# Designs tried in a protein design run: peptides against a protein of PDB entry 4M9S. Part 3

Target 1, 135 residues: chain A of PDB entry 4M9S
Amino acid sequence: SRGLVGVECITPYSYKSLAMALQRCVEVLSDEDRSALAFAVVMPPGVDIPVKLWSCVIPVDICSNEEEQLDDEVADRLKRLSKRGALLSGKRMPVLTFKIDHIIHMFLKHVVDAQTIANGISILEQRLLEIGNNN

## One batch from the design tools (peptide; aimed at target 1 F107)

Design b1_p27_3 (made by RFdiffusion4)
Pose (drawn by RFdiffusion4):
Structure b1_p27_3 (pose): chain A 126 residues (1-60, 70-135), chain P 27 residues (1-27)
Amino acid sequence: SRGLVGVECITPYSYKSLAMALQRCVEVLSDEDRSALAFAVVMPPGVDIPVKLWSCVIPVLDDEVADRLKRLSKRGALLSGKRMPVLTFKIDHIIHMFLKHVVDAQTIANGISILEQRLLEIGNNN
Amino acid sequence: EEEEEEELEELEEEIEEMKEDLEEELE
C-alpha cells in the first residue's frame, strides 16, 4: 500500500531503497524490453503462467514474447524461466511492487483491460 | 561493452543480496 518506500532506510547498501537500484536495470534496458517489463505489472506474481497468457499483455507465431521475457530475465534477472511442464515465465514479488508504484498509473488500467479483452477472445475460440 | 557487462553483474549481485534481506525483514 505504499510500495518499497514503505521500508526504505539507511542500510549498509548504497541505496536508500531497492527501487532506486532497480531503476537502472530498467534504464539500461532495450526500449521494447522496457515495454514488456512495463506491462508484466498486470500479471499474477509468484504464479507460473504460460507464454500465451503472456502474449496477451506484452507488446510488438508468438514466441517473440518469450524472447523478450528471456532477455528480461537474463538482464537484471527480472523475470524467471521454467522450461517444462510447459514453457512458462513468472514474475517474482519485489520485482512487482517495484513496477506497481513505478509504472504509469494509466498503463496499469490499460493492461488490465487489454488482458480481460484478449482473455475473452480466447473465450470466443470455443 | 565488457565494462558494462561487469557493472551489470555487480548490480545483479547487490540486488540479490538486497532482495534476501528484504524477504527476511518482511517475514

Design b1_p27_3_s2 (made by RFdiffusion4, then SolubleMPNN; from b1_p27_3, 9 letters changed)
Fold by OpenDDE base, seed 5:
Structure b1_p27_3_s2 (fold): chain B 135 residues (1-135), chain A 27 residues (1-27)
Amino acid sequence: as target 1 above (135 residues)
Amino acid sequence: SEEEEKELEELIKEIKEMKEELKKLLE
């Protein structure tokens, strides 16, 4: 499965220990959660983004056709990522949102493969277009 | 609501900006 580069890479970080810690956090994730984290690279860091928008980029393989269930599945993945090494930060009110920090985002930019980034952009563009047309 | 729509539009704007940054990374 494509997503995150499985090899250690040299990052522009001056904080080598942080990079190592993040790498370890990624390695212990399930394939599904690691994939979700990889696609998080397309989101702007430091912004509280509602689950609805996250669902525009995070692939969901098995879920109900109901929109609410789709969002719930995405939310579950994001919640797990939030619990593991604080890869994301979540807020419940007023709307359930998740945010990726700048440092983690920078890490992802260097370890997520180009094809995954390209795919994420394409998927996001398509979904946003659909949302725009439906409103 | 109108307020929610405006907020969504602003978020989409930021997402689009990030998209452009990532496209440069892909080049």
Scores: peptide ipSAE 0.366, ipTM 0.840, DockQ to the pose 0.027
OpenDDE base, seeds 1, 2, 3, 4: peptide ipSAE 0.363, 0.365, 0.362, 0.365; ipTM 0.840, 0.840, 0.839, 0.840

Design b1_p27_4 (made by RFdiffusion4)
Pose (drawn by RFdiffusion4):
Structure b1_p27_4 (pose): chain A 126 residues (1-60, 70-135), chain P 27 residues (1-27)
Amino acid sequence: SRGLVGVECITPYSYKSLAMALQRCVEVLSDEDRSALAFAVVMPPGVDIPVKLWSCVIPVLDDEVADRLKRLSKRGALLSGKRMPVLTFKIDHIIHMFLKHVVDAQTIANGISILEQRLLEIGNNN
Amino acid sequence: EEEEEIEELEEEIEEMREETEERLEEE
């Protein structure tokens, strides 16, 4: 209910809070990977979820979502790969409350809608 | 150079994650 700023203190670390650190990991990022990351906010954290359940909210056969999610986990270790049972990714929690009070307030609601939308279109496949 | 900076940051972040998780659990 306040993000990583709820716990920021003087610590042996050079950063007042972990968000100030993560700030750079996002700054060095490929402009688009900045995009895919900026959107993975509206994902369930600590939950393993498939490439297609990701192809819905991440921008551009759609494995390209996976490629971005791979660079994203290789660069700053921001996501998480888990090869089988099915090629799936996962957003950890600190790497989430970073994005909550950091990603543009609108883009949160837009990801919520673009998803409930593309979810419903997989509802129409049947 | 950029790759080395990223690797250093990853190490620092991993260390910070543990303490951050403990603080959050305390709250």

Design b1_p27_4_s3 (made by RFdiffusion4, then SolubleMPNN; from b1_p27_4, 13 letters changed)
Fold by OpenDDE base, seed 5:
Structure b1_p27_4_s3 (fold): chain B 135 residues (1-135), chain A 27 residues (1-27)
Amino acid sequence: as target 1 above (135 residues)
Amino acid sequence: SLEQELEELVELIEKMKKEVEERLKKL
């Protein structure tokens, strides 16, 4: 399924200019970054989430199975999302985390494909279970 | 340029996000 249904959506926001601005930012994203943004919707809003947990749901094509490389690639995508549209908020210390704001999360719920959301939730649940079993 | 456009958009987004969040806290 395609990550985002489209950049044109009707939002319940009182600030239409915000929605329009967000839509434009989404339009100029690469396909890979747009895909990452789509899966960001499965994370709880307003919570600082470590990159390790983001790596459970963000699809990344890497040549190495090293966890460090996976985290780095995911972090790079999330950093771009933070810079190119304020779509996420990053914190560097004490641990690199990213947070999706409630307003952005609500926006994503309107523009991200429903099947993508469902799949992302399933993937997250599965990965969390695996982490719980291995640790 | 695209870069200039994005800078302006980010500024707008940050400002409006903050405003919305502050208003929501008061509800």
Scores: peptide ipSAE 0.317, ipTM 0.794, DockQ to the pose 0.349
OpenDDE base, seeds 1, 2, 3, 4: peptide ipSAE 0.305, 0.311, 0.313, 0.314; ipTM 0.783, 0.787, 0.791, 0.794

Design b1_p27_5 (made by RFdiffusion4)
Pose (drawn by RFdiffusion4):
Structure b1_p27_5 (pose): chain A 126 residues (1-60, 70-135), chain P 27 residues (1-27)
Amino acid sequence: SRGLVGVECITPYSYKSLAMALQRCVEVLSDEDRSALAFAVVMPPGVDIPVKLWSCVIPVLDDEVADRLKRLSKRGALLSGKRMPVLTFKIDHIIHMFLKHVVDAQTIANGISILEQRLLEIGNNN
Amino acid sequence: EEEEEEELEELEEEIEEMEEELEEEEE
């Protein structure tokens, strides 16, 4: 209910809070990977979820979502790969409350809608 | 380019340590 700023303090670390650190990991990022990361906010954290359940919210056969999610986990270790039972990714929690009070307030609602939308279109496949 | 990669690896290590300490504080 306030993000990482709820706990920022003088620590042996050079950063007042972990968000100031993560700030750079996002700054060095490929412009688009900045995009895919900026959107993975509207994902369930600590939950393993498939490439297609991701192809819905991440921008551009759609494995390209996976490629981005791979560079995203290799660069700053921001995501998380889990090869089988099915090629799936996962967003941890700190790497989430970073994005919550950091990603543009609108883009949160837009991700929520683009998803409930593309979810419903997989509802129309049947 | 190699210096940048080394700095990024160091940063990743620091971030992992901070995350672990935060997890411990939450417990």

Design b1_p27_5_s2 (made by RFdiffusion4, then SolubleMPNN; from b1_p27_5, 13 letters changed)
Fold by OpenDDE base, seed 5:
Structure b1_p27_5_s2 (fold): chain B 135 residues (1-135), chain A 27 residues (1-27)
Amino acid sequence: as target 1 above (135 residues)
Amino acid sequence: DEEFKKELEELVEEIKKYIEDLKELLE
């Protein structure tokens, strides 16, 4: 099953219109970028998150064992998302960060399936623990 | 960079709290 599932929402017209626009943006994404967007739901909205932390939940299948290369691949995906309908907002200073907007996040909460969310939580918790132990 | 390290730790805690809230939605 896909991480993003089409759901009919009972919302105000303005929200429905936005949801439709967002759905169109999602549909044109590659499978990899769409997956990355789905897992973004497990991050708190409205918070500038460093790429290092995004890499804890964004799945990357083809990457070297070096952290720098992992972060680069994750950053590339997040950059593409930020360029497509402003699904994310990127900042370069002082470090590269990305933020998911509350409205986008609310949309994702309704369209990302529960299993994907659960998987994202599990992966994120595990990797955050590893980061904590290494510090 | 100690300042960045501290900020990262704070973000991790914020994320953990959010995850707990999100878990409640799955139950």
Scores: peptide ipSAE 0.511, ipTM 0.899, DockQ to the pose 0.026
OpenDDE base, seeds 1, 2, 3, 4: peptide ipSAE 0.505, 0.511, 0.511, 0.510; ipTM 0.898, 0.899, 0.899, 0.899

Design b1_p27_7 (made by RFdiffusion4)
Pose (drawn by RFdiffusion4):
Structure b1_p27_7 (pose): chain A 126 residues (1-60, 70-135), chain P 27 residues (1-27)
Amino acid sequence: SRGLVGVECITPYSYKSLAMALQRCVEVLSDEDRSALAFAVVMPPGVDIPVKLWSCVIPVLDDEVADRLKRLSKRGALLSGKRMPVLTFKIDHIIHMFLKHVVDAQTIANGISILEQRLLEIGNNN
Amino acid sequence: ELEQELEELEQELEELEQELEELEQLL
């Protein structure tokens, strides 16, 4: 209910809070990876979820979503790969409350809608 | 066999240390 700023303190670390640190990992990022990361906010954290359940909210055969999610986990270790039972990724929690009070307030609602939308279109495949 | 297993484990540790150094450079 306040993000990482709820716990920021003087610590042996050079950063007042972990968000100030993560700030850079996002700044060095490929402009688009900045995009895919900026959107993975609207994902369930600590939950393993498929490439296609990701192809819905991440921008651009759609494995390209996976390629972005791979660079994203290799660079700053921001996501998480889990090869089988099915090629799936996962958003950890700290790397989430970073994005919550950091990603543009609108883009949160837009990701919520673009998903409930593309979810419903997989509902129409049947 | 045991010496080969130890050499493999040392190589794995060196790779992990390199990965940690890369992460620290990004911070």

Design b1_p27_7_s1 (made by RFdiffusion4, then SolubleMPNN; from b1_p27_7, 15 letters changed)
Fold by OpenDDE base, seed 1:
Structure b1_p27_7_s1 (fold): chain B 135 residues (1-135), chain A 27 residues (1-27)
Amino acid sequence: as target 1 above (135 residues)
Amino acid sequence: EEEERRRKEEEEREREEEEEKELEELL
């Protein structure tokens, strides 16, 4: 395990190979987990983000109005993404957080539709304003 | 024909599991 902390991809060939491997890992995801990964592009890379902030942008079809079930379902999607090709990293203490790596985030910026990115940012901004006004 | 299809599906799955491990080793 030599963590590639700081290997700027010096060759376009290694970047293309990694992008092809990432694309394959994305193709085998469920539609739900793939949608969750697409919306991960709106998060700042390399930052431990609490599940409550992920729940603002990850689309979850929940049959119940219970916010507790939303955070659990979002956490389960992000846990699956953390196990498949290390697409995310999770931390359980003191609060459950997930982090997107810079390489994965850079890949997502190239493959996720620009309108999906813009919509995800708008949704995040709206939800952050709602949280800020309710305190 | 069905055995050859199952073999190709298994070889594809093994390749995807190897690519996932290579990504985990790179990160």
Scores: peptide ipSAE 0.041, ipTM 0.495, DockQ to the pose 0.052
OpenDDE base, seeds 2, 3, 4, 5: peptide ipSAE 0.038, 0.034, 0.034, 0.030; ipTM 0.488, 0.475, 0.475, 0.478; seed 3 fails the geometry check

Design b1_p27_7_s2 (made by RFdiffusion4, then SolubleMPNN; from b1_p27_7, 11 letters changed)
Fold by OpenDDE base, seed 4:
Structure b1_p27_7_s2 (fold): chain B 135 residues (1-135), chain A 27 residues (1-27)
Amino acid sequence: as target 1 above (135 residues)
Amino acid sequence: SEEEEEERLEEEEEEEEEELKELEELL
């Protein structure tokens, strides 16, 4: 049993190449998908987050007020982000969840506007309180 | 040479700074 203790020596070079790769991935996104990615910074990294919690912070402009359509639209955005540059990881079972990687989250924390982060946190806190009071 | 490697590293740092700045405008 060869334990690959991969000491991932995160060299500065791996950060530079990763930052460049992530930048290129972000530049080719739609405005809607970029907005979804920006708000992903408010989620805890490495945790499988249900779509319902993502829908609390991801801005969606839909013609219908149906909650099911909101979750579907959010899920579609997050699926696109998962397919592009591995920005997110999706899991379908037992519930549809998405996870932001620690490295991607650290990157977003450096590049996303501080006001956007603050707004996203405030929105998430408000929506969580509303959900908690309705249960 | 060591000088050519230093120049390449400086160019890569300038490119990274400009790329990060462009990204900060997008996000």
Scores: peptide ipSAE 0.134, ipTM 0.598, DockQ to the pose 0.024
OpenDDE base, seeds 1, 2, 3, 5: peptide ipSAE 0.118, 0.108, 0.122, 0.111; ipTM 0.578, 0.572, 0.576, 0.574; seed 1 fails the geometry check

Design b1_p27_7_s4 (made by RFdiffusion4, then SolubleMPNN; from b1_p27_7, 17 letters changed)
Fold by OpenDDE base, seed 3:
Structure b1_p27_7_s4 (fold): chain B 135 residues (1-135), chain A 27 residues (1-27)
Amino acid sequence: as target 1 above (135 residues)
Amino acid sequence: MEEEEERRRREEEERRRKEEEELRRLL
């Protein structure tokens, strides 16, 4: 299965093929990886976002207060999503970053619950204020 | 011809709506 990176033309047919490909990808995700994909809609598309900013919005059921373990678990989730259908693109240098594709992000805006999106934005804003006040 | 194309369009839109509704239950 060639990743969706080869569809240079957003035709209505590309959207339908994308919807079916996304459905099949989402159906085989764990609940945690589905949750990570849902919250990926909060991020700006086409931007290489550091893992530390992803960890502000990806809900992790970890009992550990260790910020490093949070970033590692979030990185593993995003890496699984990157391998499954090219939903994300990961870069390791100079810092570990992930980017959501514009077409994937546009589709997520149509299917992710509006309250989930609003909550994810509120959590991101709160965590960015906490990081900014600690510097 | 035009009525059959319109029927086909409505059936395709309904299918797409059902596929999006299933995705909304998973996400």
Scores: peptide ipSAE 0.331, ipTM 0.717, DockQ to the pose 0.022
OpenDDE base, seeds 1, 2, 4, 5: peptide ipSAE 0.330, 0.327, 0.330, 0.328; ipTM 0.717, 0.714, 0.719, 0.715

Design b1_p27_8_s1 (made by RFdiffusion4, then SolubleMPNN; its pose is not in this set)
Fold by OpenDDE base, seed 2:
Structure b1_p27_8_s1 (fold): chain B 135 residues (1-135), chain A 27 residues (1-27)
Amino acid sequence: as target 1 above (135 residues)
Amino acid sequence: SEEELKKLLKEIDERMKEVLEYLEELE
């Protein structure tokens, strides 16, 4: 599925003009980058999240299952999102991380389709359990 | 539906808490 509800949707977002601007930013994204952005809805906003955690939920179809390749591809997508209207913010030190802003996150909660949200939650839950068991 | 969305949002909150806890453990 696309991950985002249509090209244009009506939301209860209080910042209507900002919402429209964000929608325009989303429309110009590639399908892959737009999908990655949609899954960001399951991440806590305002927190620098390491790429390793992002890779748990961001779908990657092109590269191999090697961890380094997956992380690289995810990082590239997140980097592109950072360049598109500051949808994300990247930080390289001390570890490569990406952060989603509260405003953008709130937008996503209203425009990402339920199926994508459900999938993201399910995947994240599974991956976190696995990580927790390995620590 | 709106009800389904509310459920999903609650689940997001729970997952976000777990992520935050994980990050705290890494510090």
Scores: peptide ipSAE 0.248, ipTM 0.788, DockQ to the pose 0.032
OpenDDE base, seeds 1, 3, 4, 5: peptide ipSAE 0.240, 0.240, 0.244, 0.245; ipTM 0.782, 0.782, 0.781, 0.784

Design b1_p27_8_s2 (made by RFdiffusion4, then SolubleMPNN; its pose is not in this set)
Fold by OpenDDE base, seed 4:
Structure b1_p27_8_s2 (fold): chain B 135 residues (1-135), chain A 27 residues (1-27)
Amino acid sequence: as target 1 above (135 residues)
Amino acid sequence: SKEELEKLLKEIEERMKKVLEYLEKLE
């Protein structure tokens, strides 16, 4: 099993400074990627979440005959986010998952628009019910 | 409003639990 073991350290950045940096990262995102990040607020932080669940909240407009591409499109967005200031952490094995850090999640809880949060909750609720019924 | 946000945050937590429950079932 391969992996990197990090060293715990104290960062010189204050919460304010970190928030400012994160805000800058958000500002330079595309609209679709920023939207995807915003909806990550409804996901539990610190958990490797499979793309299937991410697809429940990430808004993607696809044709019915392209439904099989939903996860791929969502994955692409999440991959871009993972490459931008460690907004997300991707894991390929054994299943492709993405994880939002507690700090990032805390940031989102304070900056994501209330209407977006409400929409995300509603969408997630609906999709989870559908998945639950199908499993 | 503050109350609205608190309500939304509570709902988020509830949905998070459902996500975790789903993941547990996958295992």
Scores: peptide ipSAE 0.331, ipTM 0.809, DockQ to the pose 0.025
OpenDDE base, seeds 1, 2, 3, 5: peptide ipSAE 0.322, 0.326, 0.321, 0.327; ipTM 0.807, 0.811, 0.804, 0.808

Design b1_p27_8_s3 (made by RFdiffusion4, then SolubleMPNN; its pose is not in this set)
Fold by OpenDDE base, seed 4:
Structure b1_p27_8_s3 (fold): chain B 135 residues (1-135), chain A 27 residues (1-27)
Amino acid sequence: as target 1 above (135 residues)
Amino acid sequence: MEKKLKELKEKIDKEMEKVLEYLKSLE
């Protein structure tokens, strides 16, 4: 494995400035991508989450009930989000996963509306129950 | 409204914990 050398720097940007920048990034997203990002608020930050679990919270309308198609669509949305700076971090190996940063997650907890949070919780709870009973 | 949001945040924490537990089961 090849290590990456990072540069440590202290940013002069305040939380407010960061929040403003993040808000701008969110505003330019499509409705579906913005929705997907919003539901990330119910995911644990700093953890590589497999697409299967992301699909438990991200609403997708697909023509078929094929699970593979659902995962592909969810993955595409998450990939787009991962291209928007620090919104998400994608990892392909060994399993395709996406991770939300703690800072982004904190941001979401402040800006995502209560109804969306409630919906995300409800959906996740239902899907996790199903997964738990079937595995 | 503030109380409701607090309750939702608590529920988020619970669901997040369930996610972590599920991930642990896959290890």
Scores: peptide ipSAE 0.296, ipTM 0.790, DockQ to the pose 0.024
OpenDDE base, seeds 1, 2, 3, 5: peptide ipSAE 0.290, 0.292, 0.289, 0.289; ipTM 0.790, 0.792, 0.788, 0.789

## One batch from the design tools (peptide; aimed at target 1 Q23 R34 H110 D113)

Design b1_p28_3_s1 (made by RFdiffusion4, then SolubleMPNN; its pose is not in this set)
Fold by OpenDDE base, seed 3:
Structure b1_p28_3_s1 (fold): chain B 135 residues (1-135), chain A 28 residues (1-28)
Amino acid sequence: as target 1 above (135 residues)
Amino acid sequence: PIKPTFVPYEDLEKHAEEVEKLLEELKK
């Protein structure tokens, strides 16, 4: 399969078996955490990404659009994801960052709908532009 | 906020080409 060609890791499980296990993990997430995970597909895998950049793509419905409040809510979601089957890995020092594993990213590329990915890309580009213009 | 949609496992191969194109466009 196309997915197996890109796999360069040693695991006791086949890619298919791992994908099925990941699917089970996704199914038990809350709607908001599952949404956060889905949009992680637009991030580069294997890179420590600061929460500020995650907040550009993670959908949050809060009363205020304050950056600090957005970052806090996003951080909470990412922390929960990091506790579920290594969906993400977090690092607190020197800066709070989260990283998506290559295998998880590969899984998301296949299972997240193309329209969703397109929307995530559009949102990320828009938010990055706004940050650049306002700094 | 936008709600994501997930693709059934049986449709993964059909979906791959379109996704790859989208992610390449992100680099522009």
Scores: peptide ipSAE 0.124, ipTM 0.751, DockQ to the pose 0.555
OpenDDE base, seeds 1, 2, 4, 5: peptide ipSAE 0.054, 0.122, 0.034, 0.115; ipTM 0.571, 0.746, 0.526, 0.749; seed 5 fails the geometry check

Design b1_p28_3_s2 (made by RFdiffusion4, then SolubleMPNN; its pose is not in this set)
Fold by OpenDDE base, seed 2:
Structure b1_p28_3_s2 (fold): chain B 135 residues (1-135), chain A 28 residues (1-28)
Amino acid sequence: as target 1 above (135 residues)
Amino acid sequence: PIKPRFVPYEEVEKHIEEVKKLEEELKK
């Protein structure tokens, strides 16, 4: 299936239908992929975000000290999400990036717990600060 | 580790219905 990338919600009815479809999509995800999707809400919609930045907020329970392994695992999760109703869109060139569409982001903003959103933002800010300090 | 949580979908549905009702009233 082509996914929901081209879905336009112009009425509350359209949104409700989309929300139902997306809810079903979320319910069939693995716990790991669902977690990744939840924290995707902290990213600005419509922007190609490098995997390195996604890795700042996507939870990975793998005890890996190698950044490359973390990025690969995050990339795999994001890739799976891109294949599940086009929850994300990936771009490989020039740098591997993923983008959340506005419609998906709007959905997540409504269905992801406010505290989860706040936590995700805080984590992202902290990690960005750490990256900045290492430069 | 911080675990993500989703709000109950019923709450989302209620919100959508409220918005729908408001739009219907505006169209009258």
Scores: peptide ipSAE 0.197, ipTM 0.627, DockQ to the pose 0.255
OpenDDE base, seeds 1, 3, 4, 5: peptide ipSAE 0.194, 0.196, 0.196, 0.192; ipTM 0.632, 0.632, 0.638, 0.637; seed 5 fails the geometry check

Design b1_p28_5 (made by RFdiffusion4)
Pose (drawn by RFdiffusion4):
Structure b1_p28_5 (pose): chain A 126 residues (1-60, 70-135), chain P 28 residues (1-28)
Amino acid sequence: SRGLVGVECITPYSYKSLAMALQRCVEVLSDEDRSALAFAVVMPPGVDIPVKLWSCVIPVLDDEVADRLKRLSKRGALLSGKRMPVLTFKIDHIIHMFLKHVVDAQTIANGISILEQRLLEIGNNN
Amino acid sequence: EEALEKAREAAEKARENLLKTIKEYNEK
């Protein structure tokens, strides 16, 4: 209910809070990977979820989502790969409350909608 | 088509505003 700023203190670390650190990991990022990361906010954290359940909210056969989610986990270890049962990724929690109070307030709602939308279109496949 | 336009606009806004929002958040 306040993000990582709820716990920021003087620590042996050079950063007042972990968000100031993660700031850079996002700054060095490929402009688009900045995009895919900026959107993975609207995902369930600590939950393993498939590439297609991702192809819905991440921008551009759609494995390209996976490629981005791979660079994203290799560069700053921001995401998480889990090869089988099915090629799936996962967003941890700190790497989430970072994005909550950091990603543009509107883009949160837009991800929520673009998803409930593309979810419903997989509902129309049947 | 409308959903694709919305997705492109949201991507552009995210690219433009992410670094600004990060700086504003760290200034708190």

## One batch from the design tools (peptide; aimed at target 1 E27 F107 V111)

Design b1_p29_1 (made by RFdiffusion4)
Pose (drawn by RFdiffusion4):
Structure b1_p29_1 (pose): chain A 126 residues (1-60, 70-135), chain P 29 residues (1-29)
Amino acid sequence: SRGLVGVECITPYSYKSLAMALQRCVEVLSDEDRSALAFAVVMPPGVDIPVKLWSCVIPVLDDEVADRLKRLSKRGALLSGKRMPVLTFKIDHIIHMFLKHVVDAQTIANGISILEQRLLEIGNNN
Amino acid sequence: EEEEEEEEEEEEEEEEEEAEEAEIKTIHP
């Protein structure tokens, strides 16, 4: 209910809070990977979810979503790969409350809608 | 080895100064 700023303090770390640190990991980022990360906010954290349940919210056969999610986990270790039972990714929690109070307030709502939308279109496949 | 350690301590001090100057920014996709 306030993000990582709820716990920022003088620590043996050079950063007042972990968000100031993560700030750079996002700044070095490929412009698009900045995009895919900026959207993975609207994902369930600590939950393993498939490439296609991701192809819905991440921008551009759609494995390209996976490629971005791989660079994203290799570069700052921001996501998480889990090879089988099915090629799936996962967003941890701190790497989430970073993005909550950091990603543009609108883009949160837009990801919520673009998903409920593309979810419903997989509802129309049947 | 002592010169390398002094160089590493100087790099760490520079990194700490840079970290103290860091700010949180909003991400715009």

Design b1_p29_1_s2 (made by RFdiffusion4, then SolubleMPNN; from b1_p29_1, 13 letters changed)
Fold by OpenDDE base, seed 5:
Structure b1_p29_1_s2 (fold): chain B 135 residues (1-135), chain A 29 residues (1-29)
Amino acid sequence: as target 1 above (135 residues)
Amino acid sequence: EEEEELKKLEELKKEEEEARKEVIKTLVP
């Protein structure tokens, strides 16, 4: 996937070991999960974000256009990322949300392709506008 | 059961709105 660059993260010395560990975690991900992780960079760190908003940027190939199925597939990817190296933090109560940590976000800012970030932001802006108009 | 579902829906809407605000703040620095 073009989403993540195979370059070591430029990080402060104190986080070099963590960056190396994160790089290893990224390398063993499936292409789909790695793509999902790449697009997580467009989300603000430290914010509990509902799956519905994650679905605005996480690329998913589903056979059905049902919103529930889309959210379920996105949630499954985010759950896998949460389990693998704690790349995300999941919260089940009161509603299912996922949060990206500042350290992980900083790592992604250095390893995710700039065009992927730009595209993700553009898509997110468009879809948020659509959601806002429907409310 | 219906009351619990309504409460969950309200919390979902609230969290979605708060998250949306934070996302917008990040997108438009």
Scores: peptide ipSAE 0.387, ipTM 0.816, DockQ to the pose 0.014
OpenDDE base, seeds 1, 2, 3, 4: peptide ipSAE 0.374, 0.382, 0.378, 0.384; ipTM 0.812, 0.810, 0.805, 0.810

